# Designs tried in a protein design run: peptides against a protein of PDB entry 5ZKO. Part 46

Target 1, 44 residues: chain A of PDB entry 5ZKO
Amino acid sequence: SASNPRKFSEKIALQKQRQAEETAAFEEVMMDIGSTRLQAQKLR

## One batch from the design tools (peptide; made by RFdiffusion4, then SolubleMPNN)

Design b2_p17_5_s3 (from b2_p17_5, 10 letters changed)
Fold by OpenDDE base, seed 1:
Order: structure tokens, then C-alpha cells, then sequence
Structure b2_p17_5_s3 (fold): chain B 44 residues (1-44), chain C 44 residues (1-44), chain A 17 residues (1-17)
């Protein structure tokens, strides 16, 4: 049915959003780890 | 501070959950596309 | 990286429909 492409596009758009959110969360975690390591090094 | 490892582990666990959810959503989309293609082929 | 690649493939598939 002609509606399938639209539904698929919506699902893909949602998936892209999820991926972007996941990437942002990953970057935040990595930044926190990096910052913590830097602080620990300065205190040694 | 000693709390950092725990906080990091929690963030990592959350990130793994997000990744699993994203994977599941992706697989659903792929299944739908595959099913649609199969149906279209049968109707030809 | 895998999911990113797969999403790109999905985009291409949609364009071909």
C-alpha cells in the first residue's frame, strides 16, 4: 500500500533521533570520564 | 571521589539500554520493510 | 557505527521505493 513509505520514513526519522540522543549521551559520558581522569592526574 | 566509578557505571548501563532499544527499533523497521517487499513480490 | 551504517542503508532503500 502507498502508506508504507510514509510509515517507514516516520520510523527512520524516529530512529535518527534516537541515534542522535544516544550519541550525545555517549559524548557526555566520555567527557565526564576524561575530565575525571584529568582531575585525578592533577591531584597526584 | 569514590562515587565517580558508580556514576559512570550507571551511565554506561543506561547507554547500553538505549543501544538495545535502538537496535530493537531498527530490527522492527527492517522486518517491516522485508515483509512489505515479500508481499509485493507475491502480488506481482 | 553499525547502526549508523544500517540507517544509511535504510534511507537508500526508502529512496528506491
Amino acid sequence: as target 1 above (44 residues)
Amino acid sequence: as target 1 above (44 residues)
Amino acid sequence: DRLRRLNEVLRLLLEAL
Scores: peptide ipSAE 0.197, ipTM 0.617, DockQ to the pose 0.074; fails the geometry check
Fold by OpenDDE base, seed 5:
Structure b2_p17_5_s3 (fold): chain B 44 residues (1-44), chain C 44 residues (1-44), chain A 17 residues (1-17)
Amino acid sequence: as target 1 above (44 residues)
Amino acid sequence: as target 1 above (44 residues)
Amino acid sequence: DRLRRLNEVLRLLLEAL
């Protein structure tokens, strides 16, 4: 039916949002690791 | 501190879960598209 | 990277419908 393209576009938009959230979470983890590494270097 | 490796492993595990959820959502969208395509073919 | 590529393929498929 003619509504399918719109529903698919909505699902794609939701998927893009999920990918952005996953990327943000990944960057947060990497930032925490980086901060810990920097602290360890300062203690040497 | 010695707790950092455990916290990092927990964050990595959470990130893997998010990736799995994103993959499942993608597969659901692909299944819906496949079903719609099959229906369109049957109507021909 | 794989998921990003798959999503791009999905986008192209939707444009072709």
Scores: peptide ipSAE 0.189, ipTM 0.613, DockQ to the pose 0.057
Fold by OpenDDE base, seed 4:
Structure b2_p17_5_s3 (fold): chain B 44 residues (1-44), chain C 44 residues (1-44), chain A 17 residues (1-17)
Amino acid sequence: as target 1 above (44 residues)
Amino acid sequence: as target 1 above (44 residues)
Amino acid sequence: DRLRRLNEVLRLLLEAL
């Protein structure tokens, strides 16, 4: 298929969005871990 | 919520899956770009 | 590079569990 620069740009934009979503999900996991650790510390 | 290590492991596993999917999508885009460039070269 | 860094952090996190 004749992939053109416009199509590539769209694919790249989608990939950037996916990467941002993945980063956000990662940060959420890290926040949950941090919160759990802090909770455990407060209960000591 | 009491986030436990098991829950974290599950979240990490999901994140790794997402990362693999994102990598595959990136490689597909790069392949398409490469194919298009090669096609253009062959037509010259 | 960003994905590589994320992968490494995830790996380290998994190892620490």
Scores: peptide ipSAE 0.187, ipTM 0.611, DockQ to the pose 0.066
Fold by OpenDDE base, seed 2:
Structure b2_p17_5_s3 (fold): chain B 44 residues (1-44), chain C 44 residues (1-44), chain A 17 residues (1-17)
Amino acid sequence: as target 1 above (44 residues)
Amino acid sequence: as target 1 above (44 residues)
Amino acid sequence: DRLRRLNEVLRLLLEAL
């Protein structure tokens, strides 16, 4: 299918959404690690 | 739920998979752009 | 950071088409 600039812009928008979702998931993991680390320190 | 090192490793592995999928999707978009550009140049 | 840079390159390529 002929990729036109509009199709490219849609693909870029989708890629930005994926990146944002991945970033949010990463931040969630880091927050969980941070919270667990803090809890572990309090138990020492 | 108590996040343990095993749970963290699983989350990290999932994040690496997501990153790989996002990279593959990006490369696909770049390939489409490259192909379209080449076609446009041939039509000039 | 890499993906961010790559997305920026993609934007620039789109603008150049």
Scores: peptide ipSAE 0.201, ipTM 0.621, DockQ to the pose 0.078

Design b2_p17_5_s4 (from b2_p17_5, 8 letters changed)
Fold by OpenDDE base, seed 2:
Structure b2_p17_5_s4 (fold): chain B 44 residues (1-44), chain C 44 residues (1-44), chain A 17 residues (1-17)
Amino acid sequence: as target 1 above (44 residues)
Amino acid sequence: as target 1 above (44 residues)
Amino acid sequence: SRLARLNEVLRRLLEAL
C-alpha cells in the first residue's frame, strides 16, 4: 500500500510539534533551575 | 528574649523533614521520567 | 516552594513525552 504522503506529512508535523513542546518544557525546567541557583547565590 | 533552644531545635527538625519530603517527591518525578524514557526507547 | 515549582515543570515535561 503506497504510503499516503499526506498522512506521512501529518505524522511528521505532529512529531515536530511534540518535539517542540518537549524542548519548551525542558527549557522551562532549566530556567527554573537557573533562577533557583541565582537566588541561592544571593542568600550567601 | 533568649532563643528557646528547644523551640529552635524543633524548627530545624521540621525544616529538615520538609526538605526530605521535597527531595523524595523530586526523586519520584525523576523515576517516572526515567521509566517513560525507557518505554519510548523500547517502542523504537 | 521553588522545588515544588520545578517538580510541576518536570511533571508537565513527562506529560508531553
Scores: peptide ipSAE 0.146, ipTM 0.505, DockQ to the pose 0.130
Fold by OpenDDE base, seed 4:
Structure b2_p17_5_s4 (fold): chain B 44 residues (1-44), chain C 44 residues (1-44), chain A 17 residues (1-17)
Amino acid sequence: as target 1 above (44 residues)
Amino acid sequence: as target 1 above (44 residues)
Amino acid sequence: SRLARLNEVLRRLLEAL
């Protein structure tokens, strides 16, 4: 089917949004793990 | 107060138990998520 | 709990993949 440029643009926007969400989630996980580790070390 | 070694030992044991329970709960969640994802992929 | 929050983040991450 003829790739509707609008549909393509929408797909790209959705992909970028998804990637941003993945990155944010990853960073949050890493921060939480880091904080947990730091807390565990402080308790030692 | 004089740290009763027994009380300290009990606290450490309880902490280890809690950590093990948290780990098990985490692993269970990860397994459930993994299973759900696998099922979702198989349905595609 | 901390674990619950972490699990939620991991869930969201895995769903985004």
Scores: peptide ipSAE 0.139, ipTM 0.501, DockQ to the pose 0.128
Fold by OpenDDE base, seed 5:
Structure b2_p17_5_s4 (fold): chain B 44 residues (1-44), chain C 44 residues (1-44), chain A 17 residues (1-17)
Amino acid sequence: as target 1 above (44 residues)
Amino acid sequence: as target 1 above (44 residues)
Amino acid sequence: SRLARLNEVLRRLLEAL
């Protein structure tokens, strides 16, 4: 079956987008955890 | 004004209870998300 | 709440994985 380079390139682009979304979500979690820790330290 | 150690201790106990309730709610959400993901993987 | 916000972020992270 003929390689579909266009479909391959599209799959790679979608994978990169997904990776960026995962990274952004991870960073948001880490920021929220960090903020919580900082608030807990200020109360102490 | 005389420090009210008893009222302070009560406030700390209530804060600990609230933290435990928040932790339990978080764990329940994580369990539900994990179960959903496991089901999605089994369908592949 | 802080908890609800964190849970939403974690949900999004787990959905992206």
Scores: peptide ipSAE 0.139, ipTM 0.498, DockQ to the pose 0.128
Fold by OpenDDE base, seed 1:
Order: C-alpha cells, then sequence, then structure tokens
Structure b2_p17_5_s4 (fold): chain B 44 residues (1-44), chain C 44 residues (1-44), chain A 17 residues (1-17)
C-alpha cells in the first residue's frame, strides 16, 4: 500500500513532540542541578 | 615558622567535610535526574 | 571542583541522547 503523506506528517509531528518533551525534561534536570549546586554553596 | 600539625589536621578535616558535602550534592542531583526521567516517562 | 566536573560529564551525556 502506498505510504500516505498524512502518515508521514503524523510521524514527524509525533517525533517533534517527543523531542520537545525530552528537551523539557533535560532543562528541568539542568535547573535542578543548578539549584542543588546553589544550595550546596549556601551551606558552605 | 614551623608548620603546626594542628593546622594540617584542620585543613584535612575541612577538606573532608567539603568532599562529603559535594558528594551529598551529587547524590541529590542523581536522585533528581532519576525522578525527572521517571516523570517524563510517565507523561509519554 | 569535583562536583562541577561531574555535572559537566552528566551534561555531555544528556546532550548525546
Amino acid sequence: as target 1 above (44 residues)
Amino acid sequence: as target 1 above (44 residues)
Amino acid sequence: SRLARLNEVLRRLLEAL
């Protein structure tokens, strides 16, 4: 069966969404690292 | 002036304390990373 | 610091994902 361009668009949209979610999770981790470091510095 | 052994002991104790604090901060970061990853997986 | 080095390693690992 011929690949429907709509199916490609849906897959690309899903991939972009996943990438955005992964980026957001990464940014949260980086923020947590920054916060933890700052807290540790304040305790010193 | 002769280096006082007490001063060395104090420096070593301070260094060990700093190392323990850095280790604790690192462990907290690793816990946060684990939690964030788990949350991201639950949202998918 | 040791912590800064470890954080940098973690950052690089996460960026590679």
Scores: peptide ipSAE 0.114, ipTM 0.469, DockQ to the pose 0.114

Design b2_p17_6_s1
Fold by OpenDDE base, seed 4:
Structure b2_p17_6_s1 (fold): chain B 44 residues (1-44), chain C 44 residues (1-44), chain A 17 residues (1-17)
Amino acid sequence: as target 1 above (44 residues)
Amino acid sequence: as target 1 above (44 residues)
Amino acid sequence: RLLELLKERLEAQKKEA
């Protein structure tokens, strides 16, 4: 079926955006865990 | 509920692996598209 | 779905070449 290059490029852009958002969310959680771990170490 | 740090770290690792695999698959397909486009240009 | 679209585009380019 005739791939609409415009629709294709739009889907690629949306996928890249979602991937970046998922990465950012992951990094935020990891940073929070790291901060909590550091605080727990300081309280020991 | 008591987050099992071991289970948590395992889920993080699996998520990172999945993300890397999806990225690699995307890059492979994009490289193939680029190669085919270059070949098509050479044949013109 | 995205990989399917990419593969479809690749096949379309192969047909055109």
Scores: peptide ipSAE 0.129, ipTM 0.545, DockQ to the pose 0.053
Fold by OpenDDE base, seed 1:
Structure b2_p17_6_s1 (fold): chain B 44 residues (1-44), chain C 44 residues (1-44), chain A 17 residues (1-17)
Amino acid sequence: as target 1 above (44 residues)
Amino acid sequence: as target 1 above (44 residues)
Amino acid sequence: RLLELLKERLEAQKKEA
C-alpha cells in the first residue's frame, strides 16, 4: 500500500523531533550548570 | 548539603537515559522499515 | 528544574560566607 512509506516517514520525523527536543533540554541543563559554576567561581 | 551534588548528577543521568531511550526507539523504527522493505523485495 | 537546584546551592554557598 502506498500509505506505508508515508507512515514510515511520519514515524521517523516524529522520532527525530523527540530526539531534538531531548537534545535541546540537555543543552539547556548543561548551559545552566556552566553558568552557575561560573557564578560560583566569581564568588570565590 | 552533601545531597545537592547527588541530585544534580541524578538529573543529568535521567536526561541521558531519556535520550538513550529515544535513540533506541528510533533504531527500532529504522529496523522495522528495513525489515518491511526486505520482505517486500522478497515478494517481488 | 536543575537550574533551580543549582541556584539553591549557590544561595547556600552565599549564606555560608
Scores: peptide ipSAE 0.108, ipTM 0.534, DockQ to the pose 0.036
Fold by OpenDDE base, seed 2:
Structure b2_p17_6_s1 (fold): chain B 44 residues (1-44), chain C 44 residues (1-44), chain A 17 residues (1-17)
Amino acid sequence: as target 1 above (44 residues)
Amino acid sequence: as target 1 above (44 residues)
Amino acid sequence: RLLELLKERLEAQKKEA
């Protein structure tokens, strides 16, 4: 069916987007933890 | 707790590893699909 | 699920060849 390749490419694109968003979320959390730790260390 | 940041970083590292493995598997499958498609096209 | 879908497509192409 001619529609399958397009639908497939869409699913791939969506999965790549999701993966990028998940990566960004993890990096944000790590940055926040790092910043908080650095701040706490400077105040000691 | 001083152990929480380390455990959290470990979880992030494991998640990143999983994502990399999933990406590699995805790329492998796409390469196989491409190769098979190309082969089938040449034989037509 | 995506990998499963890709594998299914690969198998379909192999059957058509």
Scores: peptide ipSAE 0.112, ipTM 0.550, DockQ to the pose 0.051
Fold by OpenDDE base, seed 5:
Structure b2_p17_6_s1 (fold): chain B 44 residues (1-44), chain C 44 residues (1-44), chain A 17 residues (1-17)
Amino acid sequence: as target 1 above (44 residues)
Amino acid sequence: as target 1 above (44 residues)
Amino acid sequence: RLLELLKERLEAQKKEA
């Protein structure tokens, strides 16, 4: 019984971490695209 | 070079899908817990 | 499993009340 709160909190923390990682990965993709567009504009 | 825009769009689409799936999974859990709490209140 | 853990936590809180 006493282990349930700890296990629960760990699983919630892991779920939040996963969501944050997915957001960070999206932002990285968008940054890479933005940088590529900027470089293309500079080369023109 | 010409394939890069298509590859970028694919990366964005896949990442958006993953983000939506993670959000939906969290919302489902929270809805189920909310329903459990509501049922518990009715039984008291 | 997360749902199960959440439900178990809720039930534990009810028993402590």
Scores: peptide ipSAE 0.121, ipTM 0.553, DockQ to the pose 0.069

Design b2_p17_6_s2
Fold by OpenDDE base, seed 2:
Structure b2_p17_6_s2 (fold): chain B 44 residues (1-44), chain C 44 residues (1-44), chain A 17 residues (1-17)
Amino acid sequence: as target 1 above (44 residues)
Amino acid sequence: as target 1 above (44 residues)
Amino acid sequence: RLLELLKAQLEAQKAQA
């Protein structure tokens, strides 16, 4: 159902929040990978 | 804690799923906006 | 690879806007 512009802005805001949360989750995984890589380097 | 490469691949797979879900949610919002725009055009 | 996925996500949303 076609909602009003205010509801659209709310949906967009929620999507922006989700995007930020996904970015944070990506960065967390990258940090874990980076930490493992550093540990592997120390063992070489 | 630095997990193993298998766990990294699992995390990446989950992120790909989340990406797809967010894309679908974004498209839903855009569809609602598009529908409203079409309705507004009919009323002009 | 994970950074590539992030980039792809951002570009997908931009393309749909």
Scores: peptide ipSAE 0.137, ipTM 0.643, DockQ to the pose 0.110
Fold by OpenDDE base, seed 4:
Structure b2_p17_6_s2 (fold): chain B 44 residues (1-44), chain C 44 residues (1-44), chain A 17 residues (1-17)
Amino acid sequence: as target 1 above (44 residues)
Amino acid sequence: as target 1 above (44 residues)
Amino acid sequence: RLLELLKAQLEAQKAQA
């Protein structure tokens, strides 16, 4: 491998960012589900 | 929200897939780090 | 857990620098 410590750090930082973005996307999905459920309950 | 249960299930499944892909990317980073360390150790 | 492992690897790199 041609990678060096700086490149590893960048790869790790990028991966942390991606993981955080995926978490945010998951939370958005869950919020949408929750909102829809609440709306459905109010209409029942 | 216009989403229905099927769409919610698809969104969840897609999110799980993304999470798994991010995990695989993480493992690749870790493997690359490990390989580089092993190589460096052999050269020392 | 995985992010903690990432953190651990980053710290290990720092320790070797």
Scores: peptide ipSAE 0.120, ipTM 0.612, DockQ to the pose 0.126
Fold by OpenDDE base, seed 5:
Structure b2_p17_6_s2 (fold): chain B 44 residues (1-44), chain C 44 residues (1-44), chain A 17 residues (1-17)
Amino acid sequence: as target 1 above (44 residues)
Amino acid sequence: as target 1 above (44 residues)
Amino acid sequence: RLLELLKAQLEAQKAQA
């Protein structure tokens, strides 16, 4: 049906959104780890 | 604290799991698209 | 090493796009 291309485009868009959310979560974790490491370095 | 490395290792493990889940979801979407295309081709 | 792994995961996601 002609509706399939649009539905699949929506699925891809939602998947891209999820990927962006996970990317943000990765960056948050990495920043936290980096900050902790820097603190430990300064206290040495 | 000595607990930080373990906590961060846990965070990264959870992120790897989420990434795997996202990859699986993406592959499912692509398979659905491919299957639909193949059906349309056979009906021609 | 943990930062490197996180960076690698980020790059892998970008490569899949």
Scores: peptide ipSAE 0.149, ipTM 0.639, DockQ to the pose 0.204
Fold by OpenDDE base, seed 3:
Order: sequence, then structure tokens, then C-alpha cells
Structure b2_p17_6_s2 (fold): chain B 44 residues (1-44), chain C 44 residues (1-44), chain A 17 residues (1-17)
Amino acid sequence: as target 1 above (44 residues)
Amino acid sequence: as target 1 above (44 residues)
Amino acid sequence: RLLELLKAQLEAQKAQA
């Protein structure tokens, strides 16, 4: 494992970015589902 | 966007898997930091 | 100190989503 604070900060920053990207992807999926459901309701 | 419930469930399942993987990676990063700090303390 | 702050920020993010 890295022992340098700078290396740890890089690891943390990179992980934060990845986690944010996955969260955004999740929100996109849920938005698609919500939009589709709403669209289906309007067609009834 | 997909309109089929099965396709939505697949999207959700895949996203859940990715999110779990990112969470595991997060925990690994934090464990590395914690271990390094503990190790440094033992050497003092 | 820096690592503690970064850890806290990351923990907060984990708790949020």
C-alpha cells in the first residue's frame, strides 16, 4: 500500500470521481424509468 | 429509452452491481489508509 | 490532518449515495 499522503489523496480523489460517475449513471437509469412510466400514463 | 420492465430490471441490476463494486473499491482504499496509519503508529 | 479531512469527505459521499 502507498504510504505517502499525496498518493492517498490521489486515490481518494480518483475514487470520489468514480463514485460520482456511478451515481450519475444510476440517476440516469432511474430517470429513464420514470420518464417511460410517465409517458405511458399520458398515452392512456 | 427502454420501455420493457425486463429491460429496466436488467439496467437496475447491472447498475447495482457496478455500485457495489465501487463501494468495495472505496472500502479497500479506506482500509489501506487506515492500515498505513496504524502501522506508522506501531513504529513510533 | 489532510488525510483525515479527505477521509471525512469520502465518508460523507458514501453516506449520501
Scores: peptide ipSAE 0.140, ipTM 0.634, DockQ to the pose 0.061

Design b2_p17_6_s3
Fold by OpenDDE base, seed 1:
Structure b2_p17_6_s3 (fold): chain B 44 residues (1-44), chain C 44 residues (1-44), chain A 17 residues (1-17)
Amino acid sequence: as target 1 above (44 residues)
Amino acid sequence: as target 1 above (44 residues)
Amino acid sequence: RLLELQAARLRAQQEAA
């Protein structure tokens, strides 16, 4: 269904938000991995 | 919480899948916008 | 609604940066 330009803009904004949130979640995972590695190094 | 390397790999794989799905959803939105624009041009 | 979505997108982008 064709939405008006405003509706498209809203959908794009929402989708960009979701992508950014997924990126943030990924960075959190990577931070946890990094923290684990750092702890392991300190215990060595 | 530190997970073992396997658990980290699983989390990364899942996150990459989510990012790909979000990208596909975004492309669908853009396709719908493109279709709407094309229809408008044909009606002009 | 559009402004709310734009603000939410901006916040999410800042969190991901």
Scores: peptide ipSAE 0.236, ipTM 0.705, DockQ to the pose 0.053
Fold by OpenDDE base, seed 5:
Structure b2_p17_6_s3 (fold): chain B 44 residues (1-44), chain C 44 residues (1-44), chain A 17 residues (1-17)
Amino acid sequence: as target 1 above (44 residues)
Amino acid sequence: as target 1 above (44 residues)
Amino acid sequence: RLLELQAARLRAQQEAA
């Protein structure tokens, strides 16, 4: 069907979005770890 | 708390797993696209 | 629909950067 190219491009776009969201979530985890370590150092 | 290092390592591991799962899902999408194109070529 | 998906992808990429 002629609609296939668009539908596949949409699938790719959605999947790239999911990957970006997972990357952002990972960066948030790393930031939280970093901030916790910094706080612990300040209290020592 | 002394439990923080383990908990942070677990968070990192879980996030890495999630990223790998999203990558695998993307590869599946690309495989499906490739298969569809190959089938279309055979029918032409 | 394609435009909406492209916009959503762009927003997610900007958030992750």
Scores: peptide ipSAE 0.228, ipTM 0.694, DockQ to the pose 0.070
Fold by OpenDDE base, seed 3:
Structure b2_p17_6_s3 (fold): chain B 44 residues (1-44), chain C 44 residues (1-44), chain A 17 residues (1-17)
Amino acid sequence: as target 1 above (44 residues)
Amino acid sequence: as target 1 above (44 residues)
Amino acid sequence: RLLELQAARLRAQQEAA
């Protein structure tokens, strides 16, 4: 079958979006941990 | 509330797993594209 | 559809930054 560059580019774009969303989710987790630690420190 | 290092480490581990899975999925997409291109080239 | 996917990718990248 003929290669469909448009479809491939769509697949790449979608996958890059998913990776970026997972990165953002990871950053959110780390931010929550960091803020929790900082709050605990201030309360001492 | 008290920080729970065990729960934080678990959250980090889970998120790292998700990122690795998304990376693997991206590599699969790129492999499929590459193999399709190579096949098309051989058929010329 | 392609434009929507491209726009969504850009937004997700900005959110992760």
Scores: peptide ipSAE 0.233, ipTM 0.700, DockQ to the pose 0.068
Fold by OpenDDE base, seed 2:
Structure b2_p17_6_s3 (fold): chain B 44 residues (1-44), chain C 44 residues (1-44), chain A 17 residues (1-17)
Amino acid sequence: as target 1 above (44 residues)
Amino acid sequence: as target 1 above (44 residues)
Amino acid sequence: RLLELQAARLRAQQEAA
């Protein structure tokens, strides 16, 4: 439908938030991997 | 924990999938906006 | 609600940075 521009802006903002949260979650995974790698390196 | 490399790869793959899905959802929003804009342009 | 979403997006972006 010919929806409201304000509704579009809200949808975009929400979607960008989700994308940022997914990026943060990915970085957390990578941080955990990094920590594990560091531990393994210390045992070497 | 010193988790399994296979588990890390699975986590990364899952996270990349989620990021791709969020990107697709954003593109859908933008497509809807584009369609609305095109309709408005035709009325102009 | 729009302002809340904008603020939430900004916070999420800062957390991801």
Scores: peptide ipSAE 0.235, ipTM 0.704, DockQ to the pose 0.058

Design b2_p17_6_s4
Fold by OpenDDE base, seed 4:
Parts: sequence; C-alpha cells; structure tokens
Structure b2_p17_6_s4 (fold): chain B 44 residues (1-44), chain C 44 residues (1-44), chain A 17 residues (1-17)
Amino acid sequence: as target 1 above (44 residues)
Amino acid sequence: as target 1 above (44 residues)
Amino acid sequence: RLLELLKEVQAAKEKAA
C-alpha cells in the first residue's frame, strides 16, 4: 500500500540514528581511553 | 593497573562489533526495501 | 564512567547475539 514508502523511510531513519549513536559511543570510548592514557603519562 | 590496556582493547573490540552489526542491520533493511520496490514494479 | 561504557557496550553485544 501507499503506506509502505512511509514505513520504509521510518526504518531507514531509525537505522541511521542507531548508526550515529554507535559511532558516538565509539568516539566516547576512544576519548576516555585517550584521556586515561594521557593522565597516566602526566602523573609519572 | 596493568588491566587497563586489556579493558581498553575489550572496549574497542566490542564497539567495533556493534558497529558491524548496525551496518549489517542497515543492509538488511535496504535489501528488504529494494526487494519490495522491485516486486511492486514487476507486478505492474 | 569507563565502566559504564563497558556495560553499555556489553549489553549491546548481548542483544545482538
């Protein structure tokens, strides 16, 4: 039905959001790791 | 402690896995949409 | 903070499995 395009667009949008959230989470992890390493280095 | 590097590597590995899973999910969505569109076109 | 991130990632992994 004509509602299919809307449903598809919704699915795409939701998946793009998830992808972005995963990317953000990864970046946060990397920042935390980097910060921790830097702190450890400075404290020596 | 010396366990920090291991924890960091674990975080990175897990996040990479999540990223791959999100990508796979996106591809599945796109395949389903593409298939549906193709079917609709063929039935006309 | 770091532990929380690990928990979140682990939870996502378990969901995907």
Scores: peptide ipSAE 0.176, ipTM 0.644, DockQ to the pose 0.062; fails the geometry check
Fold by OpenDDE base, seed 2:
Structure b2_p17_6_s4 (fold): chain B 44 residues (1-44), chain C 44 residues (1-44), chain A 17 residues (1-17)
Amino acid sequence: as target 1 above (44 residues)
Amino acid sequence: as target 1 above (44 residues)
Amino acid sequence: RLLELLKEVQAAKEKAA
């Protein structure tokens, strides 16, 4: 297959974006859990 | 909202799985690029 | 909120596939 460095770079960029989005989603989940824990603590 | 640690753990597990899948996809892309580079090198 | 986030993540996965 002919080398297409531009296509490769695009694929890498898209994959990095997806990974960043997954990380952000994970962090949001963790924040929600943390907030829930704090609420539960206040009710104890 | 009532604390549901089991639900939280499931959410975290699913998110970790997705992140692992994204990492695997990234590695696959990098392997394809590496193979192409090797082929190009051999043709030089 | 958490369930909504999981749905968003699922949608992202579907886009990636």
Scores: peptide ipSAE 0.165, ipTM 0.660, DockQ to the pose 0.148; fails the geometry check
Fold by OpenDDE base, seed 3:
Formats: sequence, structure tokens, C-alpha cells
Structure b2_p17_6_s4 (fold): chain B 44 residues (1-44), chain C 44 residues (1-44), chain A 17 residues (1-17)
Amino acid sequence: as target 1 above (44 residues)
Amino acid sequence: as target 1 above (44 residues)
Amino acid sequence: RLLELLKEVQAAKEKAA
């Protein structure tokens, strides 16, 4: 079977999107943690 | 409420694991694509 | 809030995976 560059490109794009979503979620969690720590610091 | 470093650490660790899994999945897809392309090349 | 974020992450993963 011949290579299907469109299919491959689509698979890559989808996976990149998933990784970007995971990264965004991670950054959000890290921001929340950082904000919480900063808030605790300011209350002292 | 006080910061809970253990909870934060656990959350970070879980998210990192998930990102690693996504990365592994991505690499698997890329390997499959690469292998297919290489195979097609050898048949010419 | 942090727990909510983790739940959102998990939900996103389940959708994406």
C-alpha cells in the first residue's frame, strides 16, 4: 500500500494538538500552584 | 489555608506522567509513519 | 481550585485519548 501523506499529516496534527492541550493544562495547574504559594507568602 | 506541598507535588507528578504518555504515543505514531515510508522506499 | 483543574485535565485526556 502506498504512503498516504495526508493521513500521516493528519495523525501528526491531531497528536500535536493533544500534546498542546496537555501542556496548557499543565501550565494552568502550575499557575494555580504558583498563585497559591504567592498568596500564602503575602499573608505572612 | 496553608500550602500543601505534598499535594502539589503529587499533582505535578501525575501531570508529567500523562505528558510522558502522550509523548510516547506520539513517538510511536511517528515511528510507524517512518517505518512505512522506509518500507515503501525499499520496494522501489 | 487545584483539584478542579486536575479534574479538567483528566477530562481533557479522556476526550483526547
Scores: peptide ipSAE 0.162, ipTM 0.657, DockQ to the pose 0.095; fails the geometry check
Fold by OpenDDE base, seed 5:
Structure b2_p17_6_s4 (fold): chain B 44 residues (1-44), chain C 44 residues (1-44), chain A 17 residues (1-17)
Amino acid sequence: as target 1 above (44 residues)
Amino acid sequence: as target 1 above (44 residues)
Amino acid sequence: RLLELLKEVQAAKEKAA
């Protein structure tokens, strides 16, 4: 049915959004780690 | 504290695992789409 | 903050499973 292509495209879009959110979370973690390292370096 | 580096590395590892899981989910969606297309083609 | 992020990541993993 012609409804399938639209449903599939929606699923792909949602999955890409999830991947982007995971990437953003990863970058936030890395930023926090970097900040902590910088703070430790300044205190030395 | 020396505990921070290990904790951070663990966080990074967990985040990478999440990203891998999201990728796997995406590939599953794409496989389902491909299978559906192939079935439709065979029926024609 | 980092611990909160880990919890979010873990929650997302559980949701995806």
Scores: peptide ipSAE 0.174, ipTM 0.643, DockQ to the pose 0.060; fails the geometry check

